# Designs tried in a protein design run: peptides against a protein of PDB entry 3ZN8. Part 81

Target 1, 125 residues: chain A of PDB entry 3ZN8
Amino acid sequence: LEEYDKIQKKMEDVMEGKGKLTLRDVYAQIIALRKMGPLSKVLQHIPGLGIMLPTPSEDQLKIGEEKIRRWLAALNSMTYKELENPNIIDKSRMRRIAEGSGLEVEEVRELLEWYNNMNRLLKMV

## One batch from the design tools (peptide; made by RFdiffusion4, then SolubleMPNN)

Design b2_p22_8_s2 (from b2_p22_8, 12 letters changed)
Fold by OpenDDE base, seed 5:
Structure b2_p22_8_s2 (fold): chain B 125 residues (1-125), chain A 22 residues (1-22)
Amino acid sequence: as target 1 above (125 residues)
Amino acid sequence: DRKATLLRLLYTLLTGYDPILP
């Protein structure tokens, strides 16, 4: 849970204009949370879930679990430099990552799009 | 609310869903 606190602090820093969230941060969070078990169990540790935010359905959890698994495979296939600065990931790098992870290029793109959207949102807060 | 937004972001990270941009 130490890594969970770190990612929260990092997100707070980004919202304050202190840098950006990296895929290394995301990777560390996912790894830490995977030690807690399946997504359903992980979500139980998010304060306010079910009160402030809707609880995902069982089907949504299954989809999310699979997506996390696939994204983790992609992250495992990234270099340290790519994790620290995902902006360097071009089409060639995406293809390599996809091949190394057994994913489609579109799935790697989806991860990067999510990451970019996340950072944009954080900076707008 | 900043706290609610942070929770939403963590939620989207954990679920793999795209965040909803304001």
Scores: peptide ipSAE 0.161, ipTM 0.660, DockQ to the pose 0.209
Fold by OpenDDE base, seed 3:
Structure b2_p22_8_s2 (fold): chain B 125 residues (1-125), chain A 22 residues (1-22)
Amino acid sequence: as target 1 above (125 residues)
Amino acid sequence: DRKATLLRLLYTLLTGYDPILP
């Protein structure tokens, strides 16, 4: 519960422009949310999702859950410095992370691209 | 609101769509 509260506060600070979202924050958030149960159950807790946004199909949920597991493997293969400052992750680091996690380099790149986009968007909210 | 925001971030991982930004 204490860790969950810390993550929430960090997210609010980032959205208010008082900080930077790191991959450490992303990792902690994903872990916390996964403890709520299967992805379908997690999505039910999002207010207005079924009304305002298209509900993911069962196939999309399965693909998404696998993607999250793969990204968690990548995150677990990163150093603390990389998690705190993903900008230092060059091609050599990406290759190491990919090899350590059993992923393709392109999958690690996809995670980093998503992170960069997300971090920019959160600062604009 | 905090919980909903965190869940929305997870949603973007799945769909590639950001529900936080209208």
Scores: peptide ipSAE 0.167, ipTM 0.656, DockQ to the pose 0.317
Fold by OpenDDE base, seed 2:
Structure b2_p22_8_s2 (fold): chain B 125 residues (1-125), chain A 22 residues (1-22)
Amino acid sequence: as target 1 above (125 residues)
Amino acid sequence: DRKATLLRLLYTLLTGYDPILP
């Protein structure tokens, strides 16, 4: 819960134009959320989610759990420098990360694309 | 809406999908 609050504060700071969200922050957030249990239990702790966003089906929750597992594997295969500045991750680095995590290169690319989209979204607000 | 954006980010992090906000 303490780590979760730190990441929330950082996300709010980014929305105000102070700094950027890194993959280290993403990693810390995922670990903090995983300590709360399965996704179904975690979602119950997000106020207003049920009225602002669609509630995931059981199948969508399973897909989400698998996605988190795969992204954690990728993040565990990144260097500290890559986690702090994901923009340095080129094709060679993506291949290394994929091989080290047992993932396809396309799955690593998906994580990086998601990260870039989230940073853009935070700066738009 | 900062609150809506934060919820969207948390949702996408958890599910890997970017939902369309109402």
Scores: peptide ipSAE 0.166, ipTM 0.655, DockQ to the pose 0.305
Fold by OpenDDE base, seed 1:
Structure b2_p22_8_s2 (fold): chain B 125 residues (1-125), chain A 22 residues (1-22)
Amino acid sequence: as target 1 above (125 residues)
Amino acid sequence: DRKATLLRLLYTLLTGYDPILP
């Protein structure tokens, strides 16, 4: 519940034009959520999920768990400067992060694209 | 509403899917 409230407040701040969501925020939130246990257990603590959104299947949860694991590896390979300001991540940095995390460059790009799209959406709403 | 939107964004983080932009 506390972990959910933290990310919600950050998102609300961004929606109100107060700063931006950083990859540091994403990292911190993922770590906090992982302490709650598997994704299925995390989701049950989100009020109204079953009413507002379709309930994920077991396969979707498995995909989500794997995605989180891989993105954590990428985030662990980023510098503090990159986490706070992801827009500085160029092709050379992206390659370094991929190599350091054991991921493909495309997977790192996917994370960054998701991050950018999410920030865009928050500012649009 | 805002709450539904925020939950959707959290859902995308948790599932690893890209957000659907309006």
Scores: peptide ipSAE 0.158, ipTM 0.657, DockQ to the pose 0.212

Design b2_p22_8_s3 (from b2_p22_8, 11 letters changed)
Fold by OpenDDE base, seed 4:
Structure b2_p22_8_s3 (fold): chain B 125 residues (1-125), chain A 22 residues (1-22)
Amino acid sequence: as target 1 above (125 residues)
Amino acid sequence: SRTATLLRLLYEQLTGYNPILP
């Protein structure tokens, strides 16, 4: 909960135009969520999700769990500078991260794209 | 909540659903 609150405050700051959310913050949030248990238990902490989205199947949850593991592997293969400033991650860095994590480059790109979309959203909301 | 938005985006990415929010 403490890490959860920290990320919430960080998000609020970003929404107010103060700083930015980094992949380090994302990493911390994922770890905090993982401590709550399996993805199925984490989803219950997302307000309004059950109203806006269909309940995921067991297979979708398994796929989600695997994706979390993969993203954590990617994040663990990043340098501190990359985590703090993901904008420096070029094609060469993506390839290194992918090789180091045992992922495809496209999976690393997907993570970065999600991160960028998230930051754009926070600044608009 | 603001945090819920991030969690929702993460959920949608993990499950393969299209994001509701930009």
Scores: peptide ipSAE 0.174, ipTM 0.661, DockQ to the pose 0.308
Fold by OpenDDE base, seed 3:
Structure b2_p22_8_s3 (fold): chain B 125 residues (1-125), chain A 22 residues (1-22)
Amino acid sequence: as target 1 above (125 residues)
Amino acid sequence: SRTATLLRLLYEQLTGYNPILP
């Protein structure tokens, strides 16, 4: 919960134009959430989600859990420099990360694209 | 709502639902 609160504060700072959210921050939050239990239990703690979005099916939850495991494997295969500055991750680094995590390069690219989109959204909200 | 943004974005990416803003 302590790590969760730190990430929330940093996210608010980023939304105000102060700094940036890194993959290290994302990694820390995912780890903190995983300590709360399965995805189904974690989703119950997201404010407003139950009102705005439909409840995911059991199959969607299983797929989500697998995706979390795969992304964590990728993040575990990154260096501290890459986690802090994801923009340095070129094709060579992506291949290394993919090989180290047992993922396809396209899956690593998907994670990075998601991160970039998330960071852009935070800055414009 | 602001504090729920990252969690919601993660949820949406994992479940395939369309993104929503806080």
Scores: peptide ipSAE 0.178, ipTM 0.657, DockQ to the pose 0.365
Fold by OpenDDE base, seed 1:
Structure b2_p22_8_s3 (fold): chain B 125 residues (1-125), chain A 22 residues (1-22)
Amino acid sequence: as target 1 above (125 residues)
Amino acid sequence: SRTATLLRLLYEQLTGYNPILP
C-alpha cells in the first residue's frame, strides 16, 4: 500500500506537470504488483476492466507473465542513473542492458518506448 | 485511482491493446 501511495502521488504530479514518472517508479510498481500474485490476480484490481476490455485468455496471461519477467530482467540490468533518467539510455546502454538481461535490443527499446508513451499520455491529461 | 491507470496501461502493453488516455 505504501508503494502504491508513492506511485499515485508521482503520477498526479506528472499529470499536473510537476515532474516525470521514472523507470524506478515503474520498477517499484511492478515489484509491488508481483507481490500480489500472478497477473490474473493483479488484473482484478484494474477498475472497469471487465466492462471496458475483454478478459484475457489463459494463453494471453501466460504471454503477459513472460513479458513482465523479461521487463524485470531489463530493469534489473539498468543502473540507478538510468532508472532515474531513462533519457540517457543510448544505443550503447541499450546493448549493455540487453546483454545483461538476456534480451534482444529491440525488447529493451520496446520497454523504453512504452515508458515514453506513458509519460506523454499522463502529461496530456 | 491514478495507480489503476498505470496498471491499465501496463495491461494494454502486455495484452497487445493500444494505449488509451488515462
Scores: peptide ipSAE 0.170, ipTM 0.656, DockQ to the pose 0.349
Fold by OpenDDE base, seed 5:
Structure b2_p22_8_s3 (fold): chain B 125 residues (1-125), chain A 22 residues (1-22)
Amino acid sequence: as target 1 above (125 residues)
Amino acid sequence: SRTATLLRLLYEQLTGYNPILP
């Protein structure tokens, strides 16, 4: 999967201080994952998962699928500028995104917090 | 081992686990 390889390279660049991972990158990978099929099939492509994590229950998979759908809705409601530079997303933008996607503001905040935490982790490695 | 992927981090968030990079 070409998009998968692209995001992996981008992550490596961030770890080396050569770039920044954006929500556009996140969006691209989520779309690529959806093309691979349901979450259960995607899990087969995660290295070491079978060793490190227990097999998800059916309920966990359903919750995961719903969360993916909700995050995609949020991402689809963002402008190109916001996707490229999520740091500009203030409370007003967050509210707009939530309203446009049919989500609660807290759900949009959760996505952004996850993104920020991920970037921090990548820079620490 | 392979460097952790965005896919893994996304999965961990979806399942409630904290992100861990190898």
Scores: peptide ipSAE 0.178, ipTM 0.657, DockQ to the pose 0.320

Design b2_p22_8_s4 (from b2_p22_8, 12 letters changed)
Fold by OpenDDE base, seed 4:
Structure b2_p22_8_s4 (fold): chain B 125 residues (1-125), chain A 22 residues (1-22)
Amino acid sequence: as target 1 above (125 residues)
Amino acid sequence: DRKATLLRLLWEQLTGYNPILP
């Protein structure tokens, strides 16, 4: 809970235009969420999801859990400098991360695109 | 409220749902 509160504060700061979200922050958030248990339990802590979105199917939950697992592998294959400043990740770094994590380069690219989208969305909230 | 929004955004991005902003 304490870890989550720190990350929440960080994200709130970003929404207020203070600083930026890093992949280190993302990593910490994923770890904090995983400590809550299975993804199904995590979803119970998302108010309004059942109102605004269809209830996730069991298959969607499995896909989400697998995605988290894969992204954690990628994040574990990144250097501290890359986690703090993902913009330095070029094609060579991306390939290294993919090889080290057992992922396709496209999956690493997807993570980076997600990260960029998340930062964009936080500025809109 | 903000906590819920952040969790929702994370979930939506992970699952490929279109993001719904508050």
Scores: peptide ipSAE 0.164, ipTM 0.658, DockQ to the pose 0.344
Fold by OpenDDE base, seed 2:
Structure b2_p22_8_s4 (fold): chain B 125 residues (1-125), chain A 22 residues (1-22)
Amino acid sequence: as target 1 above (125 residues)
Amino acid sequence: DRKATLLRLLWEQLTGYNPILP
């Protein structure tokens, strides 16, 4: 719960223009989510949110869990400097990360694209 | 409320479920 609150505050700070979400923050969030289980179950305990938020199917949860596992492998293959500043990850770094994690280069690219899209979305909200 | 929405967006993106825009 404490790690969860820290990540929430970080996301709020980014929305207010007070910071940048990094891949280190993403890593911490993934670990926190895995400890809590499916976030949908956690959010259902918040009054009013359980009615508004769709619950993913069991198959969607399995697909998501596999995707999370693969992204964790990629994140574990990154340097601290890359985690703090993902914009420095060029094609050579991306290939190294893919090889070190046993992933395809396209899967590492997908993670970076997701990160960029998330950071853009947070700034618009 | 905004915190829960952001976490939901992150979760939906990770699971491949279509996110609900806040």
Scores: peptide ipSAE 0.165, ipTM 0.655, DockQ to the pose 0.332
Fold by OpenDDE base, seed 1:
Structure b2_p22_8_s4 (fold): chain B 125 residues (1-125), chain A 22 residues (1-22)
Amino acid sequence: as target 1 above (125 residues)
Amino acid sequence: DRKATLLRLLWEQLTGYNPILP
């Protein structure tokens, strides 16, 4: 998957201290993952997951897939400028995104929080 | 393996495990 290779390279660059992950990159990641099939199949590409993490139940997989679907809706409601520079997303923009995606503002906040946490974690690896 | 680590981190964040360190 060409899209997956691109996002992997971007993540590696971030791990090396070269820039930051954007929401455009997150969007590309979600699309790449969906092309691989159900989240359960994606997990098969994670060596040692069954050893390092609790085996996810079918319910946990469904929760994860639903979360991805909701976040994709939010991302589809963002402008190009917001995707490239998520830091510009203020309360007004969050509300617009939430309304456009059919989500609660809190769900949009959760996506942004996850994004910030992901960037932090990548820099620690 | 960096790929496996990145996928793991993504999965952990999506499922709410919220690891402090990779």
Scores: peptide ipSAE 0.165, ipTM 0.661, DockQ to the pose 0.291
Fold by OpenDDE base, seed 3:
Structure b2_p22_8_s4 (fold): chain B 125 residues (1-125), chain A 22 residues (1-22)
Amino acid sequence: as target 1 above (125 residues)
Amino acid sequence: DRKATLLRLLWEQLTGYNPILP
């Protein structure tokens, strides 16, 4: 829980325009959430989320969990430099990461696109 | 409030939901 709170504080700082979210931060956040159990269970303990958010279908939950597992494999195949500065990941790096993680290059591209979208959204909040 | 928003955004993006920004 203490590790999770440190990660959340950093993410809050990013939303306030202090620093940037990196793939290392994403990795740490995913690991912290997994240690707390299923994401659906974690979200149910947050006041207001269970009331205001539509509950994902069981199929959507399974797809999300599988996506997380695949993305963790990709993240584990990245260098520290890539995790800290994902914008350096070119086609050659994406192919290496895909091969090292047993994923398609398109799945690595999807992770990077998601990361870029998350960074934009966090800065807007 | 802010912690809930962060978790919501992360979860919604992973599950394919379009995030509702506060």
Scores: peptide ipSAE 0.158, ipTM 0.656, DockQ to the pose 0.322

## One batch from the design tools (peptide; made by RFdiffusion4, then SolubleMPNN)

Design b2_p23_1_s1
Fold by OpenDDE base, seed 2:
Structure b2_p23_1_s1 (fold): chain B 125 residues (1-125), chain A 23 residues (1-23)
Amino acid sequence: as target 1 above (125 residues)
Amino acid sequence: RTALLLLITSHLLPSLYQSLKLV
């Protein structure tokens, strides 16, 4: 519960312009989600999601769990400096992270693109 | 709660879009 409140406050601070979301913050969020159990249990704790999204199939839940696992592997292969300042991650760093995590470079690029889009969205709210 | 929703939706949406392109 305390870790979840810290994550909420961090996102509120970012929306208010009092901070920047980092990949370290993303890592902490994913770990907090995993403590709630499988993705199916996490989705049950979100009021109104069942109204906006059809109940995911078992195969869709497996794909979602695998995506979370892959992003954790990428984040675990990053340096502290990269987690705090993801904008320093060039093509050479992306390749190293991909090799260290057993992922394709495209999957690491997708995570970084998602992070950049999330930071843009949070600044527009 | 909104932060958790944003994280979940943002992790799931790319995989959902990829699965929908395979159908």
Scores: peptide ipSAE 0.169, ipTM 0.673, DockQ to the pose 0.141
Fold by OpenDDE base, seed 5:
Structure b2_p23_1_s1 (fold): chain B 125 residues (1-125), chain A 23 residues (1-23)
Amino acid sequence: as target 1 above (125 residues)
Amino acid sequence: RTALLLLITSHLLPSLYQSLKLV
C-alpha cells in the first residue's frame, strides 16, 4: 500500500508539472502491481474498471501478462542512468537492451514509445 | 487508482493491437 501511494503521488506530481515520469517510476509501478499477483488479480483490485471496460478475455490476460514480463526484462536490462533519463536511449542502447533481455529491438522501441506517450498523456490531464 | 488503470490499459492495448495484426 505505501509503495502504491508513492507511485500515485509521483504520477500526480507529473500531472501537476512538478516532476517527470521515468522508467524507474514505471518499473516501481510494475513491481508493485506484480506483488498483487497476476494481471487478472490486479484488474480485480481496480474498482469501476469492469464497469468502464469489458472484462479482458483469458487470451487478452495472457497477452498482457506476457507483455508485462517482456517489459520487465527490458527494464531489468537498462542502466540506472537509462531508467532515470530514458531520453538517452539511442539505437545502440536499444540494441544492447534488446540483446540483454532476449527481445527484439522493435519491442524495446515500443516500450520507449509507450513511455513517451504516457508522459504526454499525463501532462494533458 | 486511475494511474494504475492507465498503466494497465497502456500495457494491454499495444499488445492487443499487435496480436490482432499478427492474426
Scores: peptide ipSAE 0.173, ipTM 0.666, DockQ to the pose 0.131
Fold by OpenDDE base, seed 3:
Structure b2_p23_1_s1 (fold): chain B 125 residues (1-125), chain A 23 residues (1-23)
Amino acid sequence: as target 1 above (125 residues)
Amino acid sequence: RTALLLLITSHLLPSLYQSLKLV
């Protein structure tokens, strides 16, 4: 619970322009989600989601869970400097992270693209 | 609540998008 409140406050601070979301924050978020259990259980803790969105199929949940696992592997292969400032991750760093995590370079690129898109969205609110 | 929604949405949407590109 305390870890979740810290994550929520960080997201609120970023939305208010008082901070920057880093991949360290993303890592903390994923770990907190994993502590809540499988993605299916996590979705049940979101009031109104089951009313607004169709219940994901078992296959969609498996794909989502595997994606979370792969992103954790990538994050675990990053340096502290890369986690705090993902913009320094060039093609060479991206390849090293992919090799160290057992992922395709494209999967690491996707994580970074997602992070960049998330930061843009949070600044627009 | 909002942070959890953002996190879930943000992790799931890219995986769905990639899955749709592979079809």
Scores: peptide ipSAE 0.190, ipTM 0.689, DockQ to the pose 0.118
Fold by OpenDDE base, seed 4:
Structure b2_p23_1_s1 (fold): chain B 125 residues (1-125), chain A 23 residues (1-23)
Amino acid sequence: as target 1 above (125 residues)
Amino acid sequence: RTALLLLITSHLLPSLYQSLKLV
């Protein structure tokens, strides 16, 4: 309960322009999602999703869970300063994060691009 | 596709919490 309240408040603050989403917040969101169990169970609890989106296949769920695992590895390889201010992550830092997480540099780039898109989305809502 | 799924799940997490609180 408390973890979800913190995540909700942070999302609201970002939408209201009172804060910025960080990769630390993203980490907290992923951990909270994992505590709910397999991605299949998480998606079953999302209101309206079953009406608006086709139920993902078992293979799509497996790919989604693997992506979550890989992004957690990247986040665990970041410094506190990088998590709080992802804009400092240059090519050298991105390579270090990739090497430390066992990921391709492109996968770390994908995470950072997703983060930037998320911040943009929250400002549009 | 996978990044979009994670985007949806993380964006909907507050709404998910609200729905679970009503159960």
Scores: peptide ipSAE 0.186, ipTM 0.696, DockQ to the pose 0.100

Design b2_p23_1_s2
Fold by OpenDDE base, seed 1:
Structure b2_p23_1_s2 (fold): chain B 125 residues (1-125), chain A 23 residues (1-23)
Amino acid sequence: as target 1 above (125 residues)
Amino acid sequence: TTALLLLITSFLLPSLYKSLKLL
């Protein structure tokens, strides 16, 4: 609960333009979600999602769990400096992170692209 | 991906609920 409240406050600060979402914040959020259990259980805690979105199939949930696992591996292979400032991650750093996590470079790129898109969306709200 | 959507919703829903409560 306390970790969740810290993440929520950080998100509020980012939404108000008082802060920046980092990959450290992403890591903390993924860990908090993982503490709630499988994605199926996490989805049950989101009111109205089952009304607004089609219920994911079991296979879609498995794909989602695997993607979270892969992103955690990438995040665990980053330096603290990279987690705080993901914009310093060049092609050489991406390759090192991919090698250290057992991922393709494209998967590390996809995570960084998602992070950049997320920060863009949070600035528009 | 569903994981991406869940991460988006997990970050955005609290702010959306606050915004909707102010309407």
Scores: peptide ipSAE 0.198, ipTM 0.669, DockQ to the pose 0.127
Fold by OpenDDE base, seed 3:
Structure b2_p23_1_s2 (fold): chain B 125 residues (1-125), chain A 23 residues (1-23)
Amino acid sequence: as target 1 above (125 residues)
Amino acid sequence: TTALLLLITSFLLPSLYKSLKLL
């Protein structure tokens, strides 16, 4: 509960323009969501999602959960400086993170691209 | 990508709703 309140307050500060969403904030959120259990249980806690979107197949849930585990491995292989300022992650850092996490460089690139897209969307609100 | 985007949007939606209610 206390970890959720900290993450919620941080997201409120980011939405108010008082902060920046970092990969550290993303990491904390993924860990908090993982404490709720499987992705299927987490989706059940989102009111209206089951009405607005078709229920994901069991295979889609497994793929989504595996992708989250892979992203956690990448985030665990990042330095504090990289988590706070992902823009410093060059090709050399990206390769080191991939090697340290047992991932393809492309998977690390996809995480960074997703983060950049998310941070752009949050600045438009 | 879509599932994690939906989880983050759902977590941001209550904060967005509070911020819009304060305007």
Scores: peptide ipSAE 0.194, ipTM 0.653, DockQ to the pose 0.079
Fold by OpenDDE base, seed 2:
Structure b2_p23_1_s2 (fold): chain B 125 residues (1-125), chain A 23 residues (1-23)
Amino acid sequence: as target 1 above (125 residues)
Amino acid sequence: TTALLLLITSFLLPSLYKSLKLL
């Protein structure tokens, strides 16, 4: 419960422009989501999602779970300084993170691009 | 709990879903 309240307050502060979302915050949110169980169970707890989105197939749920696992592996291969300031991650750091996580460099780049796009969207609100 | 799930869903799942639709 206390970890959830800290994540909620930090998201409220970021939405109000009082804070910056970091990859450490992304990591904490993924871990909180994983504590709810498989992606299928998480989706069942979201009211109205079955009306707005087609029900994902079992194969789509497996692909989603694998993507979450891969992003966690990348985040676990980052330094504290990289998690707090992802903008310092250059091509050399991306390659090291990919090698340390057993991922392609493109998958690490995709995570960073997603994070950058998310921070842009949060600044427009 | 429900508000946090909505925040996580609004933040992570739409982007994950878009990534999965491009595969």
Scores: peptide ipSAE 0.170, ipTM 0.657, DockQ to the pose 0.143
Fold by OpenDDE base, seed 5:
Structure b2_p23_1_s2 (fold): chain B 125 residues (1-125), chain A 23 residues (1-23)
Amino acid sequence: as target 1 above (125 residues)
Amino acid sequence: TTALLLLITSFLLPSLYKSLKLL
């Protein structure tokens, strides 16, 4: 509960323009979600999801769990400076992160593109 | 991906619900 409240407060600060969402915040959110258990249990805690979306298949849950694991591997291979300021991650850093995580550079790029898109969406709210 | 949707919903929905409750 307390870890979720910290993430919510951080998100409020970002929405109010008092802060920036970082990959450290993303990491904390993923860890908090993982503490709730498997992705299936996490989805059950999202109000209205079961009404708006079909229940994900077991295969979709497995793909989602694998993607979370891969993103955690990438995040664990980042420096504190990269987690706090992801815009410093150039092609050389992406390659190092990919090699350190056992991922393709494209998967690291996808995470960074997602993060950039998330920050754009948060500025529109 | 399901992971992407979860991350979007986990970040955006609680803040949106709180903002809507303050209106």
Scores: peptide ipSAE 0.200, ipTM 0.675, DockQ to the pose 0.120

